# Designs tried in a protein design run: peptides against a protein of PDB entry 4GXB. Part 36

Target 1, 277 residues: chain A of PDB entry 4GXB
Amino acid sequence: VPTEEVSLEVLLSNGQKVLVNVLTSDQTEDVLEAVAAKLDLPDDLIGYFSLFLVREKEDGAFSFVRKLQEFELPYVSVTSLRSQEYKIVLRKSYWDSAYDDDVMENRVGLNLLYAQTVSDIERGWILVTKEQHRQLKSLQEKVSKKEFLRLAQTLRHYGYLRFDACVADFPEKDCPVVVSAGNSELSLQLRLPGQQLREGSFRVTRMRCWRVTSSVPLPSGSTSSPGRGRGEVRLELAFEYLMSKDRLQWVTITSPQAIMMSICLQSMVDELMVKKS

## One batch from the design tools (peptide; aimed at target 1 T205 W210 I259 S262)

Design b2_p19_2 (made by RFdiffusion4)
Pose (drawn by RFdiffusion4):
Structure b2_p19_2 (pose): chain A 263 residues (1-190, 198-221, 229-277), chain P 19 residues (1-19)
Amino acid sequence: VPTEEVSLEVLLSNGQKVLVNVLTSDQTEDVLEAVAAKLDLPDDLIGYFSLFLVREKEDGAFSFVRKLQEFELPYVSVTSLRSQEYKIVLRKSYWDSAYDDDVMENRVGLNLLYAQTVSDIERGWILVTKEQHRQLKSLQEKVSKKEFLRLAQTLRHYGYLRFDACVADFPEKDCPVVVSAGNSELSLQLREGSFRVTRMRCWRVTSSVPLPSGGRGEVRLELAFEYLMSKDRLQWVTITSPQAIMMSICLQSMVDELMVKKS
Amino acid sequence: SFDELYVNKTFWNDEAFES
């Protein structure tokens, strides 16, 4: 892409706009640094956040497509799709909530975690009852951002990433499920199954050839993971999802974080 | 190009796998 200065909108998890001037040839880290500079996020906290490509739904919710890799050009990644529904999003990119402690030591880092947690509750990524949700919106007005986040860290599925509803062959073939990734596991809500990353020997991403539109082709995508169900018993679990690649990226990210910790 | 890294691929969890 010829080098040219452009304006790029990067959204926070709640949809707040962050406008940055970047080059068409800037890579993911360059764009991330420009967003951090605009928000006044310290350099030493940039590594706790990443940029994601998402599809914004009619209701404003985001369906995560992929985390942008180091070699990617974010301006090109989003513009090449030729659709205003696709957005670049900044979101925390670690899994263990112990790292929230490092981020919350800074006012901007705390503000970012607070903003995405509020959105996570509003969009049902964090699981609360109708009554609890009522209480939370109230506590939100009455407590500091820090206190609100400490409470949110104890809520069901805090720190998880939720995927569009899809199907899986667990427990039975073609079961409708909601899949979420977090806390070193995949959660399948059918009843529920919890599949630990450490019990996955491997996982595979498969695709059909592109098919005519039922002007975009369609592809059937699957994410299958080989799971140690019990001693010396491995079983494949298959999820059929247009977000199979994002699920694979989350599994790799969670495995990588476990290994960094182990080291 | 990016999808070629993931599509029709198997990813192994050799170091983090627990038997």

Design b2_p19_2_s1 (made by RFdiffusion4, then SolubleMPNN; from b2_p19_2, 7 letters changed)
Fold by OpenDDE base, seed 5:
Structure b2_p19_2_s1 (fold): chain B 277 residues (1-277), chain A 19 residues (1-19)
Amino acid sequence: as target 1 above (277 residues)
Amino acid sequence: SFDSLYLNKTFYFDDVFEA
C-alpha cells in the first residue's frame, strides 16, 4: 500500500469517535500515539491502552476480533476487510485493577476508564445487581467518576472481556456458553436445560497449554449448525486444564473469536509474569 | 500473516502453571 496521509477513525468503548491523521504506513504504536495525542493522554499512560480490531454488530455491540499487533498497520488492517462493520477501538489492555490507580490519576485516563466501564456495564460485560445498578446510576448522575470506578472495581467481571455466545465441550459436548476473559481466568457461563445458570472458572495457572486450531467442517446432513454457512472455517481454542491433582483434561471452545481468546490468555499470562518478577 | 502467529501452535504456560 502506498504511503499516504489518511484520516483514521478510532472509537472509544462508548462509541465516541476519535479522528486522527496518520500515514497508511503507520504501525500500531504510531496510531496509538496519535490517538493519545488527540485525547491529550500523557505518554506515560499510553502503555495502559491498546488498539483492538472489532466487528460492530447490528445492535452496536463490539465483537472483538483481535488486539492489533505491533507490526500491524491499523489503517490497512481495518480497511483491507472491506466492510464498514470493522472498527478500531481503544481500550485498556491490562487486567489487574490495581493499574487503574495509575490511570485514574490523570483526568483523561480517568475519563477513558469511566467511559469504558459505563459501556461495559451497559453491555452486560460487568455483572451488576439491581441495587448495584441503582448505586452506579446515582454516581453517574452526580458525575462522580472516581467513586463510580471504585464501586465498579468491586463488581463481578470488572475488567473482563466478554465474547459472543459460542460452544464448548465442557461440561458436556456442544454446550452453549458465554466466555469471558479476565482476572487470570476464562469464565464460562452456561445454562443447561432445566438447570440454573452456572459458571465455570478456568484459571490460567491451571492451564498446562493451549492452542488454536482451524478446521473445515465436513458436510453434515440436514443439521447445519445455526449460523455457519457452507465452507466457513471453524476455529477452536483448546486448553489442557488441571481439573484435579494429576488429572489433566482438554477443554475445547469452538468460537470465531478463538484467536482473540488466545490473545487474552497470553496477555493474562504475560501480566502474571510481570507480577512475579 | 497475523493468523500464522496463533494458528496451529501450542503455547505452554510453564512459568505460571501450578502443577
Scores: peptide ipSAE 0.381, ipTM 0.903, DockQ to the pose 0.910
OpenDDE base, seeds 1, 2, 3, 4: peptide ipSAE 0.378, 0.376, 0.374, 0.379; ipTM 0.903, 0.902, 0.901, 0.903; seeds 3, 4 fail the geometry check

Design b2_p19_2_s2 (made by RFdiffusion4, then SolubleMPNN; from b2_p19_2, 9 letters changed)
Fold by OpenDDE base, seed 2:
Structure b2_p19_2_s2 (fold): chain B 277 residues (1-277), chain A 19 residues (1-19)
Amino acid sequence: as target 1 above (277 residues)
Amino acid sequence: DFLSLYLNQTFYNEEVFEA
C-alpha cells in the first residue's frame, strides 16, 4: 500500500469517535500515539492502552476480534476487511486494577477508564446487583468519576473482557457458555437445562499450556445455523488445566474469538511475570 | 501474518504455572 495520509477512526469503549490523521504506513504504536495526542493523554500513560480490532454488532456492542500487534498497520488491518462492521477500539490493556491508580491520576486517563467502565456496566460485562446499580447511577449522576471507579473496582468481573456466547466441552460436551477474561482467569458462565447459572473459574496459573486451532467444518447436510455460512472457519481454544493435584485436563472452547481469548491469556501471563520479576 | 502467531501454536505457561 502506498504511503498516504489518511483519516482513521478509532472508537472508545462507549462508541465515541476519535478521528486521527495518520499515514497508511503507521504502525500500531504510531496510531496509538496519534490517538493519545488527540485525546491529550500523556505519553507515560499510552502504555496502559491498546488498539483492538472489533466487529460492531447490530446492537452496537463490540465483539473483540484481536489486539493489534506492534508490527501491524491499523489502517490496513481494518480496511482490508472491507466491512464497515470492523472498527478499531481503544481500551485499557492491563488487568490488575492497581494500575488504575496510575491512570486515574490524569484527567484524560480518568475519563477513559470511566467511559470504559460505564460502558462495561451498561453492556453487562461487569456484574452488578440492583443495589450496586443504584449506587453507580447515583455516582454517575453526580459525575463522581473517581468514586464511581472505586466502587466499580469492587464489582464482579471488573476489568474483564466479555466474549460472545460460545460453546465449551466443559463441564459437558457442547455446553453453551459465556466466557470472560480477567483477573488472571477465564470465567465460564453456563446454564444447564433446569439448573441455575453456574460459573467456572480457570486461573491462568493452573493452565499448563494452551493453543488455538482452526478447522473447516465439513459440509454436513445438517441444518447449519442460519448465520454461519457452511464455509466458515471454526476456531477453538484448548488449554490444559490442572483440575486437581496431578490431574491435568484439556478444556476446549469453540469460539470465533478464540484468538482474542489466547491473546488475553498471553497478556495475563505477561502481566503476572512482570509482577514476579 | 498475525494468524501465524496464534494458530496451531502451543503456548507453554512455564513461568507462572503453579503445579
Scores: peptide ipSAE 0.568, ipTM 0.946, DockQ to the pose 0.880
OpenDDE base, seeds 1, 3, 4, 5: peptide ipSAE 0.568, 0.566, 0.566, 0.568; ipTM 0.946, 0.945, 0.946, 0.946

Design b2_p19_2_s3 (made by RFdiffusion4, then SolubleMPNN; from b2_p19_2, 7 letters changed)
Fold by OpenDDE base, seed 1:
Structure b2_p19_2_s3 (fold): chain B 277 residues (1-277), chain A 19 residues (1-19)
Amino acid sequence: as target 1 above (277 residues)
Amino acid sequence: SFDSLYLNRTFYNEEVFEE
């Protein structure tokens, strides 16, 4: 692609648009720095955020496709898809809420975390009770961003990424599940007929390995999954999990976001390694 | 391609895996 100056739109979690002038040849870090500069985010906080490729759904929700890699050219990555539904999103890229303390020390960092958290709550990524919701709204009305975040940090699935509804083979074959990644785990939520909501927690520290595979479904008389055409490639994330002492079991998640899930797993492992050092 | 970096590759959790 010829090197040209272009205007690139980067979205925040809440859909706020940040326009930056970059080169088509600028790599992910270059674009990230441009976004940071536009927002007046200090250089020492840039590392707490990443650029993500997402697909914007009809309801405005984001389906995360992948974290943009260092070698990628964000402009090319998004435009080559030739669909307006694909966007670039800025989001925090760490898992441990302890790192919020570093980011919150800066006004811009605080605002970014606040906006992201508000959005995550509104989208149902962070789970709240009615009372908690009331408290959060009160703090939001008072524009008490720090207090808002402190309360939010205590909430269920704070800091998690929620994926689109998909299918897993656990606890039974072809179980519809909602997967969320965060706090060094994959959370699988499912509701079987006549049963209460169940959650399976799979800690990354108990995952021996994982992989993403692709397959082409055979022609079957069964209705294809919503949104998938006949003959489309199916992605699966499989991980080998230590269920109990000396008992390893494979768990497989069938999802178009299998790659993103794998990226999350690696990211969580990396963060844990940093904490060990 | 980006996909080639992740597809059909097994990632081993050697350092943080707890037995």
Scores: peptide ipSAE 0.587, ipTM 0.948, DockQ to the pose 0.882
OpenDDE base, seeds 2, 3, 4, 5: peptide ipSAE 0.585, 0.584, 0.584, 0.583; ipTM 0.947, 0.947, 0.947, 0.947

Design b2_p19_2_s4 (made by RFdiffusion4, then SolubleMPNN; from b2_p19_2, 7 letters changed)
Fold by OpenDDE base, seed 5:
Parts: C-alpha cells; structure tokens; sequence
Structure b2_p19_2_s4 (fold): chain B 277 residues (1-277), chain A 19 residues (1-19)
C-alpha cells in the first residue's frame, strides 16, 4: 500500500470513536501514540494500553480477533479484511489490577478505565450480583469513577476478556463453554444438561505447554452448524494441564478465537514473568 | 504472516510452570 495520509477510526470499549490522522505506513505504536495524543493521554501511560483487532457483531458486541503486533500497520491490517465489521479498539493491556492505580492517577486514564469497566459490566464480561449491580449503578449516577472502579476491582472476572461461546473437550467431549481469560487463568464456564452452571479454572502456572492448530473440517453431510460457512478453518487451542500431582491432561478448546486466546495466555505469562523479576 | 507466529507451534511455560 502506498504511503499516504489517512483518517483512521479507533474505538474505545464503549464504542466512542477516536479519529486520528495517520500514515498508512504507521506501525501499531505510531497509531497508538496518535490515539493517545488525541485523547490527551500522557506518554507514560501509553504502555498500559494496546490496540486490538475486533469484529463487531450485529448486536454491537466486540469479538476480539487479536492484539495488533508491533510490526503491523493498523490501517492495512483492518482494511485488508475488506469488511466494515472489523474495527480497531483501544483497551488496557495488563492483567493485574494493581496497575490500575498508575492509570487512575491521570484523569484521562481514569476515564478510559471507567469506560472500559462500564462496558465490560454491561456486556456481562464482569459478573455482578443484583446488589453489586445496584451499587455500581448508584456510583455511576454519582459519576464517582474512582469509587466505581474500586468496587469493580473486587468483582468476579474483573479484568477478564470474555470470548464467544465455543466448544471444549473438558469435562466431556463437545462441551459448550464460554471461555474468559484473566487473573492468570482461563475460566471455562459450562452448563451441562440438567446441571448447574459450572466453572473450570485453568491456571497458567499449571499449564505445561499450549498450542494452536488449524484443520479443515471434512464436509459432513449434516447441516453445517448455523454459524460456520463452508470451508471455515477450525482452530483449536490445546494445553497440557496439571490436573493433579504427576497427572497431565490435554485440554482442547475449539474456537475461532483460539489465536486470541493464545495471545492472552502468552500475555499473562509475560506479566507473571515481569512480576517475578 | 501473523498466523505463522502462533499456528502449529508449541509454547512452553517453563518459567512459570509449577509442577
């Protein structure tokens, strides 16, 4: 793509549009800096955020595709998909809520975290009880952003990324699950027939290894699952998990977001390594 | 390609793995 000045739209978690003028040849960091400048986010806080490629669903929800890598050209990455469903989203890129303290010290950072958190709650990514929801709404009405975040930080799945419904082979084959990544784990929520909602927690510290594989499903004469078009590549994330002492077991998640899940795993591991260092 | 970074590669968490 020839180098030219273009207007690029970057969305916040709440759908707010940030328009930035960039070059088509600008890399991810360049675009991120442009977005930060537009928002008046201080330079020292830029590192707490990343740009993500997402697919906007019909209901307006975001399905995360991947984190834009440093070598990527965001304008090219999003436009090459030739679909307006794909968007670039700014989101915090750390897992430990302790880092919120740094971000919250700045008005813009605070606003970004607040907007993201509100969105995550509204989308059901953060799990709340009725009472907690009431409290959050009260704080939102008062526009008490700091207090809102402090309460939110205590909530289940705060800081998690929630993926689209998919399938896992745990605890049984072909189990429908909702996967969420955060707090150095993959959380698998499932409801088996006749059973209560269950959550399986897979801590990254108990994962020996993981991999993403792709396969082409054989044309099964059966009606294609309503969501899979002909020829769709099946992606699987598999990880070897320490179930108990000296007992390793492979767990496989079949999801179009397997790559994004793997990015999350690596990111969580990286953050853990930083903390140990 | 981006996909080549992750597809068909096994990643080990040796540094954080708690046996």
Amino acid sequence: as target 1 above (277 residues)
Amino acid sequence: SFDSLYLNRTFYFDEVFEA
Scores: peptide ipSAE 0.370, ipTM 0.901, DockQ to the pose 0.881
OpenDDE base, seeds 1, 2, 3, 4: peptide ipSAE 0.371, 0.372, 0.364, 0.367; ipTM 0.901, 0.901, 0.899, 0.899; seeds 1, 2 fail the geometry check

Design b2_p19_3 (made by RFdiffusion4)
Pose (drawn by RFdiffusion4):
Structure b2_p19_3 (pose): chain A 263 residues (1-190, 198-221, 229-277), chain P 19 residues (1-19)
Amino acid sequence: VPTEEVSLEVLLSNGQKVLVNVLTSDQTEDVLEAVAAKLDLPDDLIGYFSLFLVREKEDGAFSFVRKLQEFELPYVSVTSLRSQEYKIVLRKSYWDSAYDDDVMENRVGLNLLYAQTVSDIERGWILVTKEQHRQLKSLQEKVSKKEFLRLAQTLRHYGYLRFDACVADFPEKDCPVVVSAGNSELSLQLREGSFRVTRMRCWRVTSSVPLPSGGRGEVRLELAFEYLMSKDRLQWVTITSPQAIMMSICLQSMVDELMVKKS
Amino acid sequence: EEFEHPEAFYDDNAEALAL
């Protein structure tokens, strides 16, 4: 892409706009640094956040497509799709909530975690009852951002990434499920199954050839993981999802974080 | 038993989409 200065909108998890001037040839880290500079996020906290390509739904929710890799050009990644529904999003990119402690030591870092946690509750990524949700919106007005986040860290599925509803062959073939990734596991809500990353020997991402539109082709995507169900018993679990690649990226990210910790 | 270095496998079609 010829080098040219452009304006790029990067959204926070709650949809707040962050406008940055970047080059069409800037890579992911360059764009991330420009967003951090605009938000006054310290350099030493940039590694706790990443940029994601998402599809914004009619209701404003985001369906995560992929985390942008180091070699990617974010301006090109989003513009090449030729659709205003696709957005670049900044979100925390680690899994263990112990890292929240490092981020919350800074006012901007705390504000970012607070903003995405509020949105996570509003969009049902964090699981609460109707009554609990009522209480939380109230506590939100009455407590500091820090106190609100400490409470949120104890809520069900805090720190998880939720995927669009899809199907899986667990427990039975073609079961409708909601899949979420977090806390070193995949959660399948059918009843529930919890599949630990450390019990996955491997996973595979498969795709059909592109098919005529039922001007976009369609592909059937699957993410299958080989799971150690019990001693010396491995079983494949298959998820059929247009977000199979994002699920694979989350599994790799969670495995990588476990290995960094082990080291 | 647990696994520490699991591998992710992609078919040619999925790999093309991942890039």

Design b2_p19_3_s1 (made by RFdiffusion4, then SolubleMPNN; from b2_p19_3, 12 letters changed)
Fold by OpenDDE base, seed 5:
Structure b2_p19_3_s1 (fold): chain B 277 residues (1-277), chain A 19 residues (1-19)
Amino acid sequence: as target 1 above (277 residues)
Amino acid sequence: EVFWNPQLLLDEVARKLYL
């Protein structure tokens, strides 16, 4: 692609549009810096955020596809998909809520975290009771952003990334699950027939390894599950998990977001490594 | 491609597996 000046749209978690003028040849960091400048986010806080490629659903929800890598050209990455449903989103890119303290010290950082958190609650990524929701709404009405975040930080799945409903082979084959990544774990929410909602926690510290695989489903005359177009590549995330002492077991998640899940795993591991150093 | 988790070695249970 020839180097040209273009207007690039970057969305915040709440759907707010940030328009930046960049070059088509600008790399991810260049675009991120442009977004930061547009928002008046200080340079020392840029590292707490990343750009993500997402698919916007019909309801406006974001399905995270992957994090944009450093070498990528965001304009090219998003436009090459030739679909308006793909967007670039700015989101915080750390897992430990302790880092919120650094970001919250700045007004712009505070606003970004607040907007993201509100959105995550509204989307059901952060799990809240009725009472907690009432408290949060009260704080939101008062525009008490710091207090709102402090309360939110205590909530279940705060800071998690929630994925679209998918399938896992655990605890049973072809089990419908909702996967969320955060707090150094993959949380699998599932409801087996005749059972209550259950959550399985797979801590990354007990994952020996993981892999992403892609396959083309053979034309099986079976009605493709609603939503899989003909010829769609099947992605799977498999991880080898320490179930008990001396017992490793592979768990496989079938999801179009397998790549993003893998990125989350690596990111969580990396953050843990930084904390232990 | 398989991604290895170095943090597993820091888990007490994992240490007992690899030692």
Scores: peptide ipSAE 0.178, ipTM 0.740, DockQ to the pose 0.049
OpenDDE base, seeds 1, 2, 3, 4: peptide ipSAE 0.170, 0.045, 0.035, 0.025; ipTM 0.737, 0.691, 0.662, 0.628; seeds 1, 3 fail the geometry check

Design b2_p19_3_s2 (made by RFdiffusion4, then SolubleMPNN; from b2_p19_3, 8 letters changed)
Fold by OpenDDE base, seed 2:
Structure b2_p19_3_s2 (fold): chain B 277 residues (1-277), chain A 19 residues (1-19)
Amino acid sequence: as target 1 above (277 residues)
Amino acid sequence: EEFLNPEALYNEVARKLAL
């Protein structure tokens, strides 16, 4: 691709548009720096955020496709898809809420976390009770961003990334689930017929290994997802989990976001390793 | 169920944490 100056749109979690002038040849970090500059985010906080490729759904929600890698050219990565539904989103890229303290110290960082958190609550990524919701709304009305975040940090699934509804083979075959990644775990929420909502927690520290599998179903084969073509690529995330002492079991999630899930797992593991070092 | 052109990527990093 010839090097040209272009206007690139980067969205915040809440859909706010950030327009930056970049070169088509600018790599992910270059674009991220441009976004940071546009937002007046200090350089020392850039590392707390990443650029993600997402698909904007009809309801305006974002389906995360993957994190943009360092070698990528964000302009090319998004425009090559030739669909307006694909966007680049800026989001925090750490998991431990303790790092919020560093980000919140800066006005821009605070605003970014606040906007993201508000969006996550509105989209149901963060789970809140009625009373908690009331408290959050009160703080939001008062524009008490720090207090809002402090309360939010205590909420269930704070800092989690929620995926689109998908299918897992746990606890039973072809079980509809909603997967969320955060706090060094994969959370699988499910409701079986005649049962209450259940959540399975799979800590990354109990995963012996994981894999992403890409395959094309045979035309004569059954499709697990209604509406999917027989020739459509099927992605699966499988992990071998220590269910109990000396008992390993494979759990498989079938999802178009399997790659993103694996990225989250790797990211969580990396963060844990950094903390351990 | 059979698939064409299966591709798999394994990550063993988590094993170090699990042990």
Scores: peptide ipSAE 0.021, ipTM 0.599, DockQ to the pose 0.072
OpenDDE base, seeds 1, 3, 4, 5: peptide ipSAE 0.019, 0.012, 0.018, 0.018; ipTM 0.607, 0.481, 0.599, 0.582; seed 3 fails the geometry check

Design b2_p19_3_s3 (made by RFdiffusion4, then SolubleMPNN; from b2_p19_3, 8 letters changed)
Fold by OpenDDE base, seed 2:
Structure b2_p19_3_s3 (fold): chain B 277 residues (1-277), chain A 19 residues (1-19)
Amino acid sequence: as target 1 above (277 residues)
Amino acid sequence: ETFENPQALYDEVARELAL
């Protein structure tokens, strides 16, 4: 692609649009810096955020596709998909809420975390009780962003990334689940027939390994969900999990977001390694 | 592609469970 100056739209988690003028040849970091500059985010806070490729759903929710890599050209990556549903989103890229303290010291950082957290609550990514929701609304009405975040940090699945409903082979084959990644785990929420909502927690530290696989289902398979066209690539995330002492078991999640899940796992592992170092 | 968890993280938990 010839090097040209273009206008690129980057969204915040709440859907706020940030327009930046960049070169088509600008890499992910260059675009991120441009976004930071537009927002007046200090350079020392840029590293706490990343650009993600997402698909915007009909309801305005974002389905995270992947994190943009350093070598990528964000303009090309998003425009090559030739669909307006694909967007670039700025989001925090760390997992430990302790890092919020660094980001919250800056007004812009605080605003970004606040907007993201509000959005995550509204989308049901962060789980809240009725009473907690009331408290959060009160703080939001008062525009007490710091207090809002402090309360939010105590909530279930704070800082988690929630994925679209998918299927896992645990605890049973073809079990509908909602997967969330955060706090060095994959959380699988499931409701089996006649049962209450259950949550399985899979800590990354108990994962010996994981893999992403792609397959093309054979046309003869009757289990094609009516809405998926014949020949769609099936993505799976499989991880080998230490269930108990000396007992490893493979768990497989079938999801179009398997790549993103893998990226989350790697990111969580990397962060843990940094803390141990 | 298969990603292996760093042994430094995995072994710690494995040891705890073995104890």
Scores: peptide ipSAE 0.266, ipTM 0.828, DockQ to the pose 0.046
OpenDDE base, seeds 1, 3, 4, 5: peptide ipSAE 0.263, 0.257, 0.234, 0.255; ipTM 0.823, 0.825, 0.817, 0.831

Design b2_p19_3_s4 (made by RFdiffusion4, then SolubleMPNN; from b2_p19_3, 10 letters changed)
Fold by OpenDDE base, seed 1:
Structure b2_p19_3_s4 (fold): chain B 277 residues (1-277), chain A 19 residues (1-19)
Amino acid sequence: as target 1 above (277 residues)
Amino acid sequence: ETFENPQLYLDEVAAALAS
């Protein structure tokens, strides 16, 4: 395909559209730099953000598919899917909230974090009480972005990426769960029949290894999951977890976002390794 | 595709043994 100039739409977490003129041959970093320039984000802050491929759901929420790799061509990656549901999203790409301090020092960085955090709260990714919600709304009305973020940083699941509802084999087989990645863990929220909401925390430091597998389900007379057609590829994330001092157990999550979950795990591990070095 | 987490895992194991 010949190199040509095109207009590419990149969305912020809140759905704000950023239009950039790029070449079809521009790689992920080139596009990211173009977005940064459009937003007037300093070069030294570009590394705190990444471009993600997402699927926009009917309710406007984003289902994260994967992080765009360095040598990918974002324009080609998104347009090749030939579906308007797929979008490119700019989001912060670090986990430790301490890095917020670096980003917040800049007006544009502050605005990006603020917009993302507001969106995450509105979408229920960050868990808030009624009183906390009132306090956050008050700060929004005052347009006190720094104070808003400081309060948000204390909230449950701040900085987490929430995935679509899926299925795990823990604590029971075929258990419906909502997985979130953040704070160096996978959080599995579940509600068993007649029980209160439970959360299982799986720290990445206790994962010996993990893997992503793909399979085609065999035709079964019993429909286990409504909405999956025959022949659809099933993705699974399995990790071997240290349950106790001398006991390893495999936990398997069945999700179309298994790849994204794996990317999150690797990213969290990488960040922890940097901190230790 | 399998991903290994040797360093952080070993550190966690060591910490668990020390506690």
Scores: peptide ipSAE 0.374, ipTM 0.910, DockQ to the pose 0.045
OpenDDE base, seeds 2, 3, 4, 5: peptide ipSAE 0.229, 0.032, 0.127, 0.307; ipTM 0.821, 0.683, 0.756, 0.887; seed 5 fails the geometry check

Design b2_p19_4 (made by RFdiffusion4)
Pose (drawn by RFdiffusion4):
Structure b2_p19_4 (pose): chain A 263 residues (1-190, 198-221, 229-277), chain P 19 residues (1-19)
Amino acid sequence: VPTEEVSLEVLLSNGQKVLVNVLTSDQTEDVLEAVAAKLDLPDDLIGYFSLFLVREKEDGAFSFVRKLQEFELPYVSVTSLRSQEYKIVLRKSYWDSAYDDDVMENRVGLNLLYAQTVSDIERGWILVTKEQHRQLKSLQEKVSKKEFLRLAQTLRHYGYLRFDACVADFPEKDCPVVVSAGNSELSLQLREGSFRVTRMRCWRVTSSVPLPSGGRGEVRLELAFEYLMSKDRLQWVTITSPQAIMMSICLQSMVDELMVKKS
Amino acid sequence: SPPPLNETSYTPDELFEKS
């Protein structure tokens, strides 16, 4: 891409706009640093956040497509799709909530975690009852951002990433499910199954050839993971999802974080 | 058109549980 200065909108998890001037040839880290500079996020906290390509739904929710890699050009990644529904999003990119402690030591880092947690609750990524949700919106007005986040860290599925509803062959073939990734596991809500990353020997992403539109082709995508169900018993679990690649990225990210910790 | 995917990733042996 010829080098040219452009304006790029990067959204926070709640949809707040962050406008940055970047080059069409800037890579993911360059764009991330420009967003951090605009938000006054310290350099030493940039590594706790990443940029994601998402599809914004009619209701404003985001369906995560992929985390942008180091070689990618974010301006090109989003513009090449030729659709205003696709957005670049900044979000925390670690899994263990112990790292929230490092981020919350800074006012901007705390503000970012607070903003995405509020959005996570509003969009049902964090699981609360109708009554609890009522209480939370109230506590939100009455407590500091820090206190609100400490409470949120104890809520069901805090720190998880939620995927569009899809199907899986667990427990039975073609079961409708909601899949979420977090806390070193995949959660399948059918009843529920919890599949620990450490019990996955491997996982595979497969795709059909592109098919005529039922001007975009369609592809059937699957994410299958080989799971140690019990001693010396491995079983494949298959999820059929247009977000199979994002799920695979989350599994790799969670495995990588466990290994960094182990080291 | 791009070719189909058949990609496999493995859990490192140091991390994978065997029981």

